Peptides against a protein of PDB entry 4AID. Designs and how they scored, part 66

Target 1, 242 residues: chain A of PDB entry 4AID
Amino acid sequence: FDIKRKTIEWGGKTLVLETGRIARQADGAVLATMGETVVLATAVFAKSQKPGQDFFPLTVNYQEKTFAAGKIPGGFFKREGRPSEKETLVSRLIDRPIRPLFVKGFKNEVQVVVTVLQHDLENDPDILGMVAASAALCLSGAPFMGPIGAARVGWVDGAYVLNPTLDEMKESKMDLVVAGTADAVMMVESEIQELSEEIVLGGVNFAHQQMQAVIDAIIDLAEHAAKEPFAFEPEDTDAIKA

## One batch from the design tools (peptide; made by RFdiffusion4, then SolubleMPNN)

Design b2_p14_6_s1 (from b2_p14_6, 7 letters changed)
Fold by OpenDDE base, seed 2:
Structure b2_p14_6_s1 (fold): chain B 242 residues (1-242), chain A 14 residues (1-14)
Amino acid sequence: as target 1 above (242 residues)
Amino acid sequence: RREERRRWLEEQLK
């Protein structure tokens, strides 16, 4: 087993990105840990386009499965068959920033699955899931122009807080989720209580600055563990505007 | 280092 691991300190917590131990049948697979919250991201892509495929078939599925260890809030009986509201929202939070980063003209099926394996009741698995999905795609060989980083920003006692705990979020006047590349913000989602636009814009800038350490960690992991890029040449679509 | 790493990843993904 060739296990590669990247560990960084991030917002006063240890972030671990690991590949090569589990889900090795995927194109990319990352086990991400922050505190005692643990997620598995897998990326799988088809090696050919389906006949008549006219759109990019990306599916993102975030899931909080009930594991027998009792470490998932509300995990005593999810009836089989429908994503929760949280699972649907987090799947969209992951989809939104990654979808525009695939090479134009790539129409092979891509499936990203993020599974929450453990939850510590402090660290929300959504941000960790975004980071893990980004890392899994960068390792996969898919034509994905990542990585993305992600961060949650709170506003507590008149200051920005990176990835506030679930308890700190009860005192926060802001729930700001940002995702982006090294160079650009790709997605913002925000719930704000009586804050100025200046504080919110400052929060986006703070998030984008703080996620750079995660982007650098994903790049470092990819330098050591990425698969060979899938040979894909985009069709020259500029010839159809004559 | 950071910019070299970013360029390396972008070159691998092209």
Scores: peptide ipSAE 0.019, ipTM 0.573, DockQ to the pose 0.182
Fold by OpenDDE base, seed 3:
Structure b2_p14_6_s1 (fold): chain B 242 residues (1-242), chain A 14 residues (1-14)
Amino acid sequence: as target 1 above (242 residues)
Amino acid sequence: RREERRRWLEEQLK
């Protein structure tokens, strides 16, 4: 096993990105840990386009397995059920910032799966899932112009808080999720309680600054563990105009 | 260092 690991301090917590131990059959696979919350992201892409494929077929699936939150008394193994509202929302939060970063003309099927393996009830696995999905794509060899970073920002006692705990979020006047590249904000999702636009914009800037350490960690992991880039030639769409 | 690492990833995707 060639196990590569990157560890950083991020918002007063240890973030660990690991590859090479599990899901080795995927194009990219990352085990990400923050606190005692643990997620597995896998990226798989088809090596050819389907005949008649007109759009980019990206699927993102985020899953919170009931066993990850400890012994819930009475927890039946939910057999393949409809995704929860949370799982659907988080799948969309991951999809939104990554979808526009694929090279134009790439129409091979891409599947990203994020599975919550453990939840500490303090660190939300959504942000960790976004980071892990970004890392898995950067390792895969897919034509993905990432990495993205992600951050949640709270506003507690008149200050920005990076990735507030679930308990700190009860006192927060802001739930701001940001995702972006090194150079650009790609996605903002926000719930705000009576805050000025200046504070909200400052929160977006704070998130984008704080995610740079994560972006740099994914790049460092990719330098040591990425697969060879998939050789794809975009069909010259300019040749159809001659 | 940061810009070199970003350029390396961008060069691998070209």
Scores: peptide ipSAE 0.019, ipTM 0.582, DockQ to the pose 0.185
Fold by OpenDDE base, seed 5:
Structure b2_p14_6_s1 (fold): chain B 242 residues (1-242), chain A 14 residues (1-14)
Amino acid sequence: as target 1 above (242 residues)
Amino acid sequence: RREERRRWLEEQLK
């Protein structure tokens, strides 16, 4: 088993990104752990475009499974069922920042699946899922101009808190989720309670700064574990206007 | 090192 692992300290917690143990049939697969919360992200992409494909067919599917305490189930069980509201929202949170980072003209089907394997009731799997999805795409060989990082920012006792626990979030006046590249903020989602725009903008900057360690960790993992880049030549879409 | 690693990933993905 060629298992590659990156471990960093992030917001006072250990973040682990692991590849090569689970879901080897995927183009990219990352097991991400923070505290005792564990997610599996997989990226799979088609090696050809479907005839007549006119849009980029990206699908992101975030899934939270209720597991009996103490076993990480190995394997893709498709839930027979409609996604929960949370699963739908988190799937969109992952989709939004990654979608614009694919090479223009790439119209091969891409499927990102994030599965919560364990939840510690402290660390929300959504941020971890965003990080894992980014890492899985960077490992896949897909023409994805990532990585993205992600962070949640709280406002507790007049200070920014990186990835507050679910208990700390009860006292937080802000739930700010940010995703971005090394150079840009790609997505902001925020719920705020009577905070100034200055505090919110400061929170976005704080998130973007703090996610750089995650971006660097994904790059380091990719240098060691990425597949060969998929040979993709974008059709010159600018030549069709002459 | 950070900037070199970022550039490496960007070059692999082009």
Scores: peptide ipSAE 0.022, ipTM 0.618, DockQ to the pose 0.191
Fold by OpenDDE base, seed 1:
Formats: sequence, structure tokens, C-alpha cells
Structure b2_p14_6_s1 (fold): chain B 242 residues (1-242), chain A 14 residues (1-14)
Amino acid sequence: as target 1 above (242 residues)
Amino acid sequence: RREERRRWLEEQLK
């Protein structure tokens, strides 16, 4: 097993990104840990386009599957059902920032799966899942122009808080989720209680600054552990309109 | 599709 690990301190918590232990048959696979919350992100992409494929077939699936039926209070059978509302929302939070970063004209099937393996009830797996999905894509060799970082920003006692705990979020006047590249904000999602636009914009900037350490950590992991880039040249679609 | 996804996930978690 060639296990590669990157560890950083992020928002007063240890973030660990690991590859090479689990899901080695995926194109990219990352085990991400923050506190005692653990997620597995896997990225798989088709090596050819399907005949007649007219759109980019990206699927993102975030899953809070209770394989941890011994450590989550309330454990009995979330059946193999439809995604929960949360799982659907988080799947969209991951999809939104990554979808634009694929090379234009790439229409091979891409599947990103984020599975929550453990939840500490303090660190929400959604942010960790966004980070892990980004890392898994960067390792995969897919034509993905990431990484993305992600951050949650709270406003607690008149200050910005990076990745507030679920308990701190009860006191927060802001739930601001930001995802972006090194250079750009790609996605903002926000729930705000009686805050000025200035505080919110400041929160976006704070998130984008704080996610750089995560972006750098993904880059460092990818430099050591990424697969060879998939040989993809976009067909010059301007030549087919003549 | 659902069973293929389940098998794939079970295979990813080995």
C-alpha cells in the first residue's frame, strides 16, 4: 500500500487528507478527517464518451450512510431510500463549484461519491465532503481544473468563525458556505440573520482566504499521489459549425 | 442503477 497523507491545522482543527488505503480501484479516492468526522470521497470517470452524449454527465452523490450504527445516537435503519433533503442539498453544494472546472468539451461520465464514515456531532461532514471531493478529483487524472477549497463561516459574538461547530452554529447569525479556487469564488450559499451586506461580503472574503491552506494541501497531496492526467484534447467545436 | 451503485460503494469500502 502506498499511503500518502497530508495534515494541516485548519480553523483550530486538524485536517487530514489520506489516499492509497481505501478505494484504490477508483480513479481518485481520499479519506478526509476533521476532528472525529470522517468522509470517503471517490471520483471515477469514463475513459470514453458515450455515443450521442450531448451534455457533461457529472453525478455527485453525498451520502450520510449509517455504517456507523454503533456511534451515531439514533441508529436504526435509514433504508436504501431516496437521498435525504440534507444529502440532496450537500450533493448540490459539491456539484455547483466543481461542474464549471471541468475542461470544456469533456463529456465522459464522471461520478463523485462522498460517503460519511463517521460523524463527531461537532464537525459537519458537508465541508469535509467538499474538500475530499476536490482532492479525489485532483488525484483522479480527470480534466478537472481544481482544486476547490471550501469553508463555512459563522458570525458568533461579533466575529467571523471558520467552520463553527454544530453547537456554535446555534449562536451564529450567519451560515455562509463558500467554495472556490485559488483565484476565484465559485459558489456561495448563505443563511443570514440581521447582518449587513458588508459583514456577509467580509465573510466570503474570509472564507476564500481561509480555504487557501486547504487548496495548498490538496495540491501538495496531488503532486505526490495524483495519477497521470487523462489524455483529453477537446474537439474544436468551432470546426463543426461550418 | 441503485444496485450497481451499492455494489460499487461496497467495493470502494473494501
Scores: peptide ipSAE 0.015, ipTM 0.441, DockQ to the pose 0.024

Design b2_p14_6_s2 (from b2_p14_6, 6 letters changed)
Fold by OpenDDE base, seed 3:
Formats: sequence, structure tokens, C-alpha cells
Structure b2_p14_6_s2 (fold): chain B 242 residues (1-242), chain A 14 residues (1-14)
Amino acid sequence: as target 1 above (242 residues)
Amino acid sequence: RREERRRWLEERLA
């Protein structure tokens, strides 16, 4: 098996990106680990467009399986059939920054699935899921102009904290999730408690700076493990105006 | 192959 692994230190935690062991039938598949939280991201894309497809059919599905947290606080067996509010929210957090980065005119079906395999109850799998989804797309050969990085920023004791634990987040005056490319912020989602705009903007800049190490790690993994690019020529929409 | 792939990644990341 050709297993490729990238390991970095990120916010005082070890981030591991692995490919080649699991989900080999996918176009891209990445096992991502931070602390003892583990996610599997898979990317699959159709090799042709459906007849009459007018829009880009991207689906993102984030799933936290009940077995991933050894004790789920609250004892609710996820009844089969509807994503939780959290799963719906995180699926959107992953979708928002990646959707604009597909090559214009690409209308083949793309499915990204992020599955939480283990949860340490300290490291939220949402950020890890965003990173893993980005990596899986970069490995897939899909016409995705990533990678994206992602980071959560807290504000604790008058300082920025990269990817605060769930316990540190209770003391945080900021929950700021940022995703972006090397050059651009693509998405911001924030919950703020009585902080200045200057502190919030500084948090976005801090997140974007701190995610560069993740972007570089995805690039390094892709150099070693990416599939050949899918041969996609966008229909020259300028040729229809001539 | 490896150089063409690196160039394609570099051309997409540039």
C-alpha cells in the first residue's frame, strides 16, 4: 500500500494528514488527526456532466457518528435520517469556502463526505473536517483551485488562541472560524462577546497566518500523493458570443 | 510526470 503521511505541529498540537490506507475507491481520501480527534474525508467526482446540468452540483456531508465519542453528553442515539443541527452547520462551513474554488464551467457532480471516526472531547472535529476535505479534494484530481486552510480563533485572557479546546472555548470571548487560500480569506463565521472590530480583524489575520502551515502541509501531501488532474476544458463561453 | 504534476500544482497555486 502506498501510504503517504504529513505531520506538522499546529497551535501546540500534532496535525497528521494521511492518505492511501482507507477509502481507496474515492478520488481523494484523507485521514486527519489532531490530538485524539480523527476524521475521514472523501472526495468523489463524476467523470462527465449530466445532460441538462445547469449548475455546479457540489454536495458536502459532515457526519459525527455516535460511536466516535465514547460518551456522548446527553445520551441521544442519533435517530437514522436527519443530520443534527451541528452536522448541518459544519457541512455548510466546509461547503462555503470550497464551492467558489472550482473551475468555472465545471458542472460534474462532486461529493465530499467527512466522517468523524474518533472525538477526544477537546479538539472539535469541524476545523479538522475542513482541513481534511480540502486535502481530499487536492488529492482527487478534481478541478479545485485549493487548498484551503481553516482555523478557529479564541480570545482568552486578552490574547488570541489558535484552535482552543472545548474547555478553553468556555472562557473565550470569541468563536471565530476562518477559511481561506494562501492569498485570500474565503469564509468567516464568528460569535463575539463585546470585542472591538480591531480585535476581530486581528483574529481573522491571525487565523489566516496560522492556516498557512496547513496549506503548505496539504500541498506537500498532494505533491507526493495527488492523482493526475482530470482533463477538463471549460467550454469557451466567449465562443458562444462570437 | 512528477515535474509536470508539480508544475500543474504550481500553476494552480500561482
Scores: peptide ipSAE 0.022, ipTM 0.685, DockQ to the pose 0.685
Fold by OpenDDE base, seed 4:
Structure b2_p14_6_s2 (fold): chain B 242 residues (1-242), chain A 14 residues (1-14)
Amino acid sequence: as target 1 above (242 residues)
Amino acid sequence: RREERRRWLEERLA
């Protein structure tokens, strides 16, 4: 087993990105851990385009699988929403920032699956899932112009908080999810309670700054564990529109 | 463009 691991301190928590132990049949596979929350991201891509494929067939599937009574307390999802609604929303949160980062003209099927393996009830697996999906794509050899980082920003006691716990989020006046590359913000999703636009914009900047350490960690992992880049040549007809 | 793929390769191999 050739296991590669990157560990960083991120928002006062240890983030671990691991590859090579599980899901070796995927093009990319990453175990991401923060606290006792653990997610598995897998990326698989087709090595050819289907005949007549006119759109980019990216599928993102986030799943909170109860693999054991006790590792995901099936009764303590303190957020309003059906598990299916949360899974749908988080799948979209992962999809939105990654979709535009694939090389134009690439229309091979791509499947990203994020599975929650463990939940500590403090660290939300959604942000961890975004990070893990980014890392898995960067390891896969798919023509993905990542990595992306992701961060949740809270506003607690008049300050920005990086990746607030589920309990800290109850006191937060902001639930701001940001995803981006090193250079650009790609996605913002926000729920805000009586905050100025200035505080919200400051939150986006704070998120983008704080995710750089995650981007760097994914790059470092990819340097040591990425597969060779897939030899994709876009047809000249799609390359002229880029 | 060949330049976007080159940047993608450079960003992954750098």
Scores: peptide ipSAE 0.095, ipTM 0.708, DockQ to the pose 0.121
Fold by OpenDDE base, seed 2:
Formats: sequence, C-alpha cells, structure tokens
Structure b2_p14_6_s2 (fold): chain B 242 residues (1-242), chain A 14 residues (1-14)
Amino acid sequence: as target 1 above (242 residues)
Amino acid sequence: RREERRRWLEERLA
C-alpha cells in the first residue's frame, strides 16, 4: 500500500488527510479525520463524454451512513431511504464551490461521494466532507481547478471561533460556512442572530484566511499522491474570452 | 485565470 498522509493543526484540532489505503478503485480517494469524526471522499470521472451530453454532469452525494451502532448517534439500521434534509444540504454545500472550478467544456460524468464513517459528536462531518471532497478531486487527475478550502465560523463571547464544536455552536450567534480557493471566496452560507454586517463580513474574511492552511495541506498531499492529469483539451469553440 | 490555474495545478502535480 502506498499510503500518503498530511497532518496539520487547524483551529486547535488535528486534521489528517490520508490517501492510498481505502477506495483505490476511485480516481481520487481521501480519508479525512478531525477529532474522532472520519469521512471518506471519493471522486470518479468518466474518461469520455456521453454522446449528446449538453451539460456538465457533476453529482455530489454526501451520506451519513450508519456503519455501526455507537459510531453515529441516532443511527438505527435505517433502510436506504431518500437522502435526509442534512445529507441534501451538505451535498449542495460541497457542490456549490466545486462546480465552477471544472474546466469549461468538460462534460464527462463526475461523481463525488462523501461518506461519514465515524462521528464524535463534537466535529461536524460537513466541513470535513468539503475538505475531503476537494482533496479527492485534486488527487483524481480530473480537470478541477481547486483545491477549495472550507471553514465554519462561529461568534461566541464576542469573538470568531473556527469550526466550533456542536456544543459551542449552541452558544454561537453565527453559523457561517465559507468555501474558497487561495484567491477567492466561492461560496457563503450563513445563519445569523442579531449581528452587524461588519461582524459577518469579518467572519467571511476570517474563514478565508483560516482555510489557507487546509488549501496548502491539500496541495502538499496532491504533490506527493495525485494521479497524472487527465489529458483534456477543451474544444476551440469554448475558447476563453479573456 | 482558469488556464493559469490549470497550468499551476499541472506544474504542481508534475
């Protein structure tokens, strides 16, 4: 097994990004850990476009599968049902920032699957899932112009808190999820209670600053473990207007 | 910008 691992300290917690142990049949696969929360992100892309494909067929599927009693709270053996509201929302949170970063004209099918393997009840797997999905895409060889980073920002006791625990979030006046590249914010999602626009904008800037360490960690992992870039030339008709 | 990031990612993955 050629296992590559990147470990960083991030918001006072250890973030681990690992590849090469699990899901080797995927184009990219990353096991991400923060605390005792563990997610597996896989990226798979078709090596050809389907005949008559007119849009970019990206699918993102976040799943909180019940793998074992006691590793995911409330995880009774629920039959494979429709995605929960949470699974649907988190799938969209991952989709929104990554979709614009694919090379224009690329219309091969791309599937990103994020599976929660373990949950510690402190660290929400959504941010970890965003980071893992970004890393899996960067490792895959797909024409993805990432990485993205992601961060949650709380407002507790008059200060910004990076990736507050589920318990700290009960005391937070802000739930601000930000995703971006090194250069730009790509997505903001926010629930805010009685805070000024100045505090919210400061939270976006704080998130974007704090996610740089994650972006750098994904890049370092990709430099050591990425597959060769898929040979894709966009058709001249999609030539970038400057 | 996207082609610059493509080249940048390709240069870092090379």
Scores: peptide ipSAE 0.067, ipTM 0.711, DockQ to the pose 0.113
Fold by OpenDDE base, seed 5:
Structure b2_p14_6_s2 (fold): chain B 242 residues (1-242), chain A 14 residues (1-14)
Amino acid sequence: as target 1 above (242 residues)
Amino acid sequence: RREERRRWLEERLA
């Protein structure tokens, strides 16, 4: 197996991005680890557009499985259940920043699946899932103009905290999730308790700065493990208005 | 290096 791994220190935690061990049948697949939280992101895209496809058919599915402690199950388990509220929300958090980054006119079906394999009860798998999904897309050969990074920012004891633990979040006056590219913020989601707009904007800037290390890590992984780009030529949709 | 790597990814995915 040609396993590629990138490891960085990020917010005082080790972030590991790995490809080539699991889900090799996907176009892109990344195992991401932070602390003892582990997620698998897979990206799969159709090699042709469906006849009459009028919209970009992107589906993002984030799944949290209750595993018995200590076993990462090797395999694509379909949960037959309706997504939880959390799973639905996190699926949207991943969808929102990635959807605009596909090449205009690409209407092949894309499926991103993020599966929580392990949860340490300290590190929320949502941010890790966003990072893993970004990495999986960058590896896939899909016409995705990523990567995105992501970060959660807390406000604890009058300071910004990068990716606060679930316990630190209980003391946080802010739950700010940011996703972006190297150059732009693509998504902000925030729950705020009596904080000024200045503190919130500062939190967005802090997140965007801190996610750069993740973006760089994804690029490094892609340089070593990305598939050949899918040969896609967008139809010149601007030529139809003459 | 960072900007070169970013451009490398963008140029390959464009």
Scores: peptide ipSAE 0.020, ipTM 0.684, DockQ to the pose 0.193

Design b2_p14_6_s3 (from b2_p14_6, 8 letters changed)
Fold by OpenDDE base, seed 5:
Structure b2_p14_6_s3 (fold): chain B 242 residues (1-242), chain A 14 residues (1-14)
Amino acid sequence: as target 1 above (242 residues)
Amino acid sequence: KKEERRAWLEKQLA
């Protein structure tokens, strides 16, 4: 097996991005670990467009499977067959920043699946899932202008905290999730308790700065493990307006 | 690093 691994220290935790061991049938596949939280992201894309396809068919599916019910909080009540509210929310958190980064005119079907394999009850798999999905897309050969990074920012004891634990989040006045590229913020989601706009904007900037290490790690992994870019030339859609 | 990153991204799009 040609296993490639990138390990970085990130917010005082070890982040591991691994490819080549599992899900080798996908176009891209990344096993991401932070603490004892483990996610698998897979990216698959169609090698042709469907006849009459008029929109970009991106599907993102974040899932916390019942096989991990002893290792995932609340796992006892996940009825098979419908995404939980959390799974639906996190699927959107991943979708929003990645969707605009595909090459304009690419209308081949793309499926991103993020599966939580283990949860340590400290490190939320959502941020890890965003990072893993970004990495899997960068490895896939799809015409994706990533990577994105992601970070959660808390506000605890009058300071920003990068990727607070679930226990630290109980004391946090801010739950700020940011995703972005090296050069731009692509998505912000925030739950805030009585904080100034200045503190929130400072949190977005802090997140964007802290995610650069992750972006760099994904690039390093992709330089060593990415597939050849899929040969895609967008049809000149401007020629139809003449 | 930033230029190498840009060159890599440009290569993924070419």
Scores: peptide ipSAE 0.020, ipTM 0.553, DockQ to the pose 0.176; fails the geometry check
Fold by OpenDDE base, seed 2:
Structure b2_p14_6_s3 (fold): chain B 242 residues (1-242), chain A 14 residues (1-14)
Amino acid sequence: as target 1 above (242 residues)
Amino acid sequence: KKEERRAWLEKQLA
């Protein structure tokens, strides 16, 4: 078992990114832990394009399975089949920042699956899922120009809080989720209560600064555990405009 | 270091 692990302190919590123990059949697989919240991200991509494929077939599926032996709030009877509103939202939060980072012309099927394995009731698995998905893609050999980082920012007692707990979020005037690369903000999602645009913008900047440690951690993990890059040459689509 | 690591990833994924 070639297990690689990266551990960082992030917002006063231990973030662990692990690969090589689980889901080895995936192109990339990362077990991510923050507190006692645990997610498994897997990335799988087709090694060929389907005939007649005209769009990039990226599917992101975030799942909070009730079999997570931990305290999942409200989950005792998730019937198999329909994503919850949260699962649908988080799947989109992961999709939005990663989709633009695939090499143009890549139209092989890509599936990212994030499964919540444990929930501590403090650390929301959405941010952890975004981080894990980014890491899994960077390990996969897919033509993904990541990593992305992600962060949630709260506004509690007149200060920014990185990845507030679910309890701290009840007191927060801001729920700001940001995802980005080392150089750019790729996605912002925000719920704001009576805050100035200046405070919100400051929150985006704070998030982008704080996610750099995660980006660096994913890079470090990828340097030690990434698969060989998939040999993909984009068809010279610019030659058809001549 | 950070730029070298990024350039390595970009070079692997390009």
Scores: peptide ipSAE 0.018, ipTM 0.552, DockQ to the pose 0.189
Fold by OpenDDE base, seed 3:
Structure b2_p14_6_s3 (fold): chain B 242 residues (1-242), chain A 14 residues (1-14)
Amino acid sequence: as target 1 above (242 residues)
Amino acid sequence: KKEERRAWLEKQLA
């Protein structure tokens, strides 16, 4: 087993990114842990394009399986088959920032699956899932121009809070999820209660600054564990317009 | 650091 692990302190919590122990049949696979919340991200991509494929076929599936529900209050047997509203929302939160970072002209099928393995009731698996998906793609050899980082920002007692707990979020006037590269913000999703635009913009900047440590951790992991890049030559679509 | 990161990204793009 060639297990690679990166550990950082992030927002007063230990973030662990691990590869090489599980899901080795995927192109990329990352076990991510923050507190006692644990997610598995897997990335798989087709080595050829389907005939007549006109669009980039990226699918992102975030799943909170019932075995993690031993810690999830409410114990509702999620009926096998349809994603919950939360699973649909988080799948979209992961999809939005990663989709534009694939090399233009790449139309091979890509599947990202994020599975919540454990939930601590403090650390939301969504941010961890975004980070894990980014890391899994960077390890896969797919033509992905990542990594992305992600962060949640709260506003509690007149200050920004990085990745507030579920209990701290009850007191927060802001739920701001940001994802981005080192150089750019790629996605913002926000719920705001009576805050100035200046505070919200400051929250985006705070998130983007705080996610740099995660981006650097993914790069360090990829330098030691990434597969060889998939040989992809984009069709020179500019030559056909002459 | 920034140059090594750029070289890694360039290697992933090549």
Scores: peptide ipSAE 0.018, ipTM 0.519, DockQ to the pose 0.182
Fold by OpenDDE base, seed 1:
Structure b2_p14_6_s3 (fold): chain B 242 residues (1-242), chain A 14 residues (1-14)
Amino acid sequence: as target 1 above (242 residues)
Amino acid sequence: KKEERRAWLEKQLA
């Protein structure tokens, strides 16, 4: 197994991005770990466009499987259940920032699947899932102008907290999720209790600053493990200027 | 370094 791993310190926690051990049949696959929370992101894309395809067919599926503590199940248990409200929301949080970063005119089917393999009850898998999905796309060879980073920001005792634990979030006056590129904020989602606009904007800036380490980690992983770029030529020359 | 790595990734994904 040619296993590539990137490890960084991020908000006082170790973030690990790993590829080459699991889901090698995908175009990109990343195992991401923070604390004892573990997610698997896979990216798969079609090598041709369907006849008559008029829109970009991106599907994002985030899944929280209730696994028994301490085993990464080596089996795809197909959960026949409908997505929970959380799974639907997080799927959208991943979709929103990545969708506009595909090369204009690319209309091949893309599937991103994020599966929670382990949850430590401290680190929420949503942010980790966003990071893992970004990394899996960057490894895939798909025409994706990423990476994105992501961060959650809390406001606890008059200070910003990067990726607060579930317990710290009970004391937080802000739940701010930000995703972006190195240069731009792509998505903000926020729940706020009696905070000024200045504190919220400062939280967005804090998130965007803190996610740069993750973006750099994904780039470093991609330099060592990315597949060859998929040869895609957009039909319209106007698409190359974006 | 960061800009070079980004430009590399963008070139691999373009």
Scores: peptide ipSAE 0.016, ipTM 0.554, DockQ to the pose 0.190

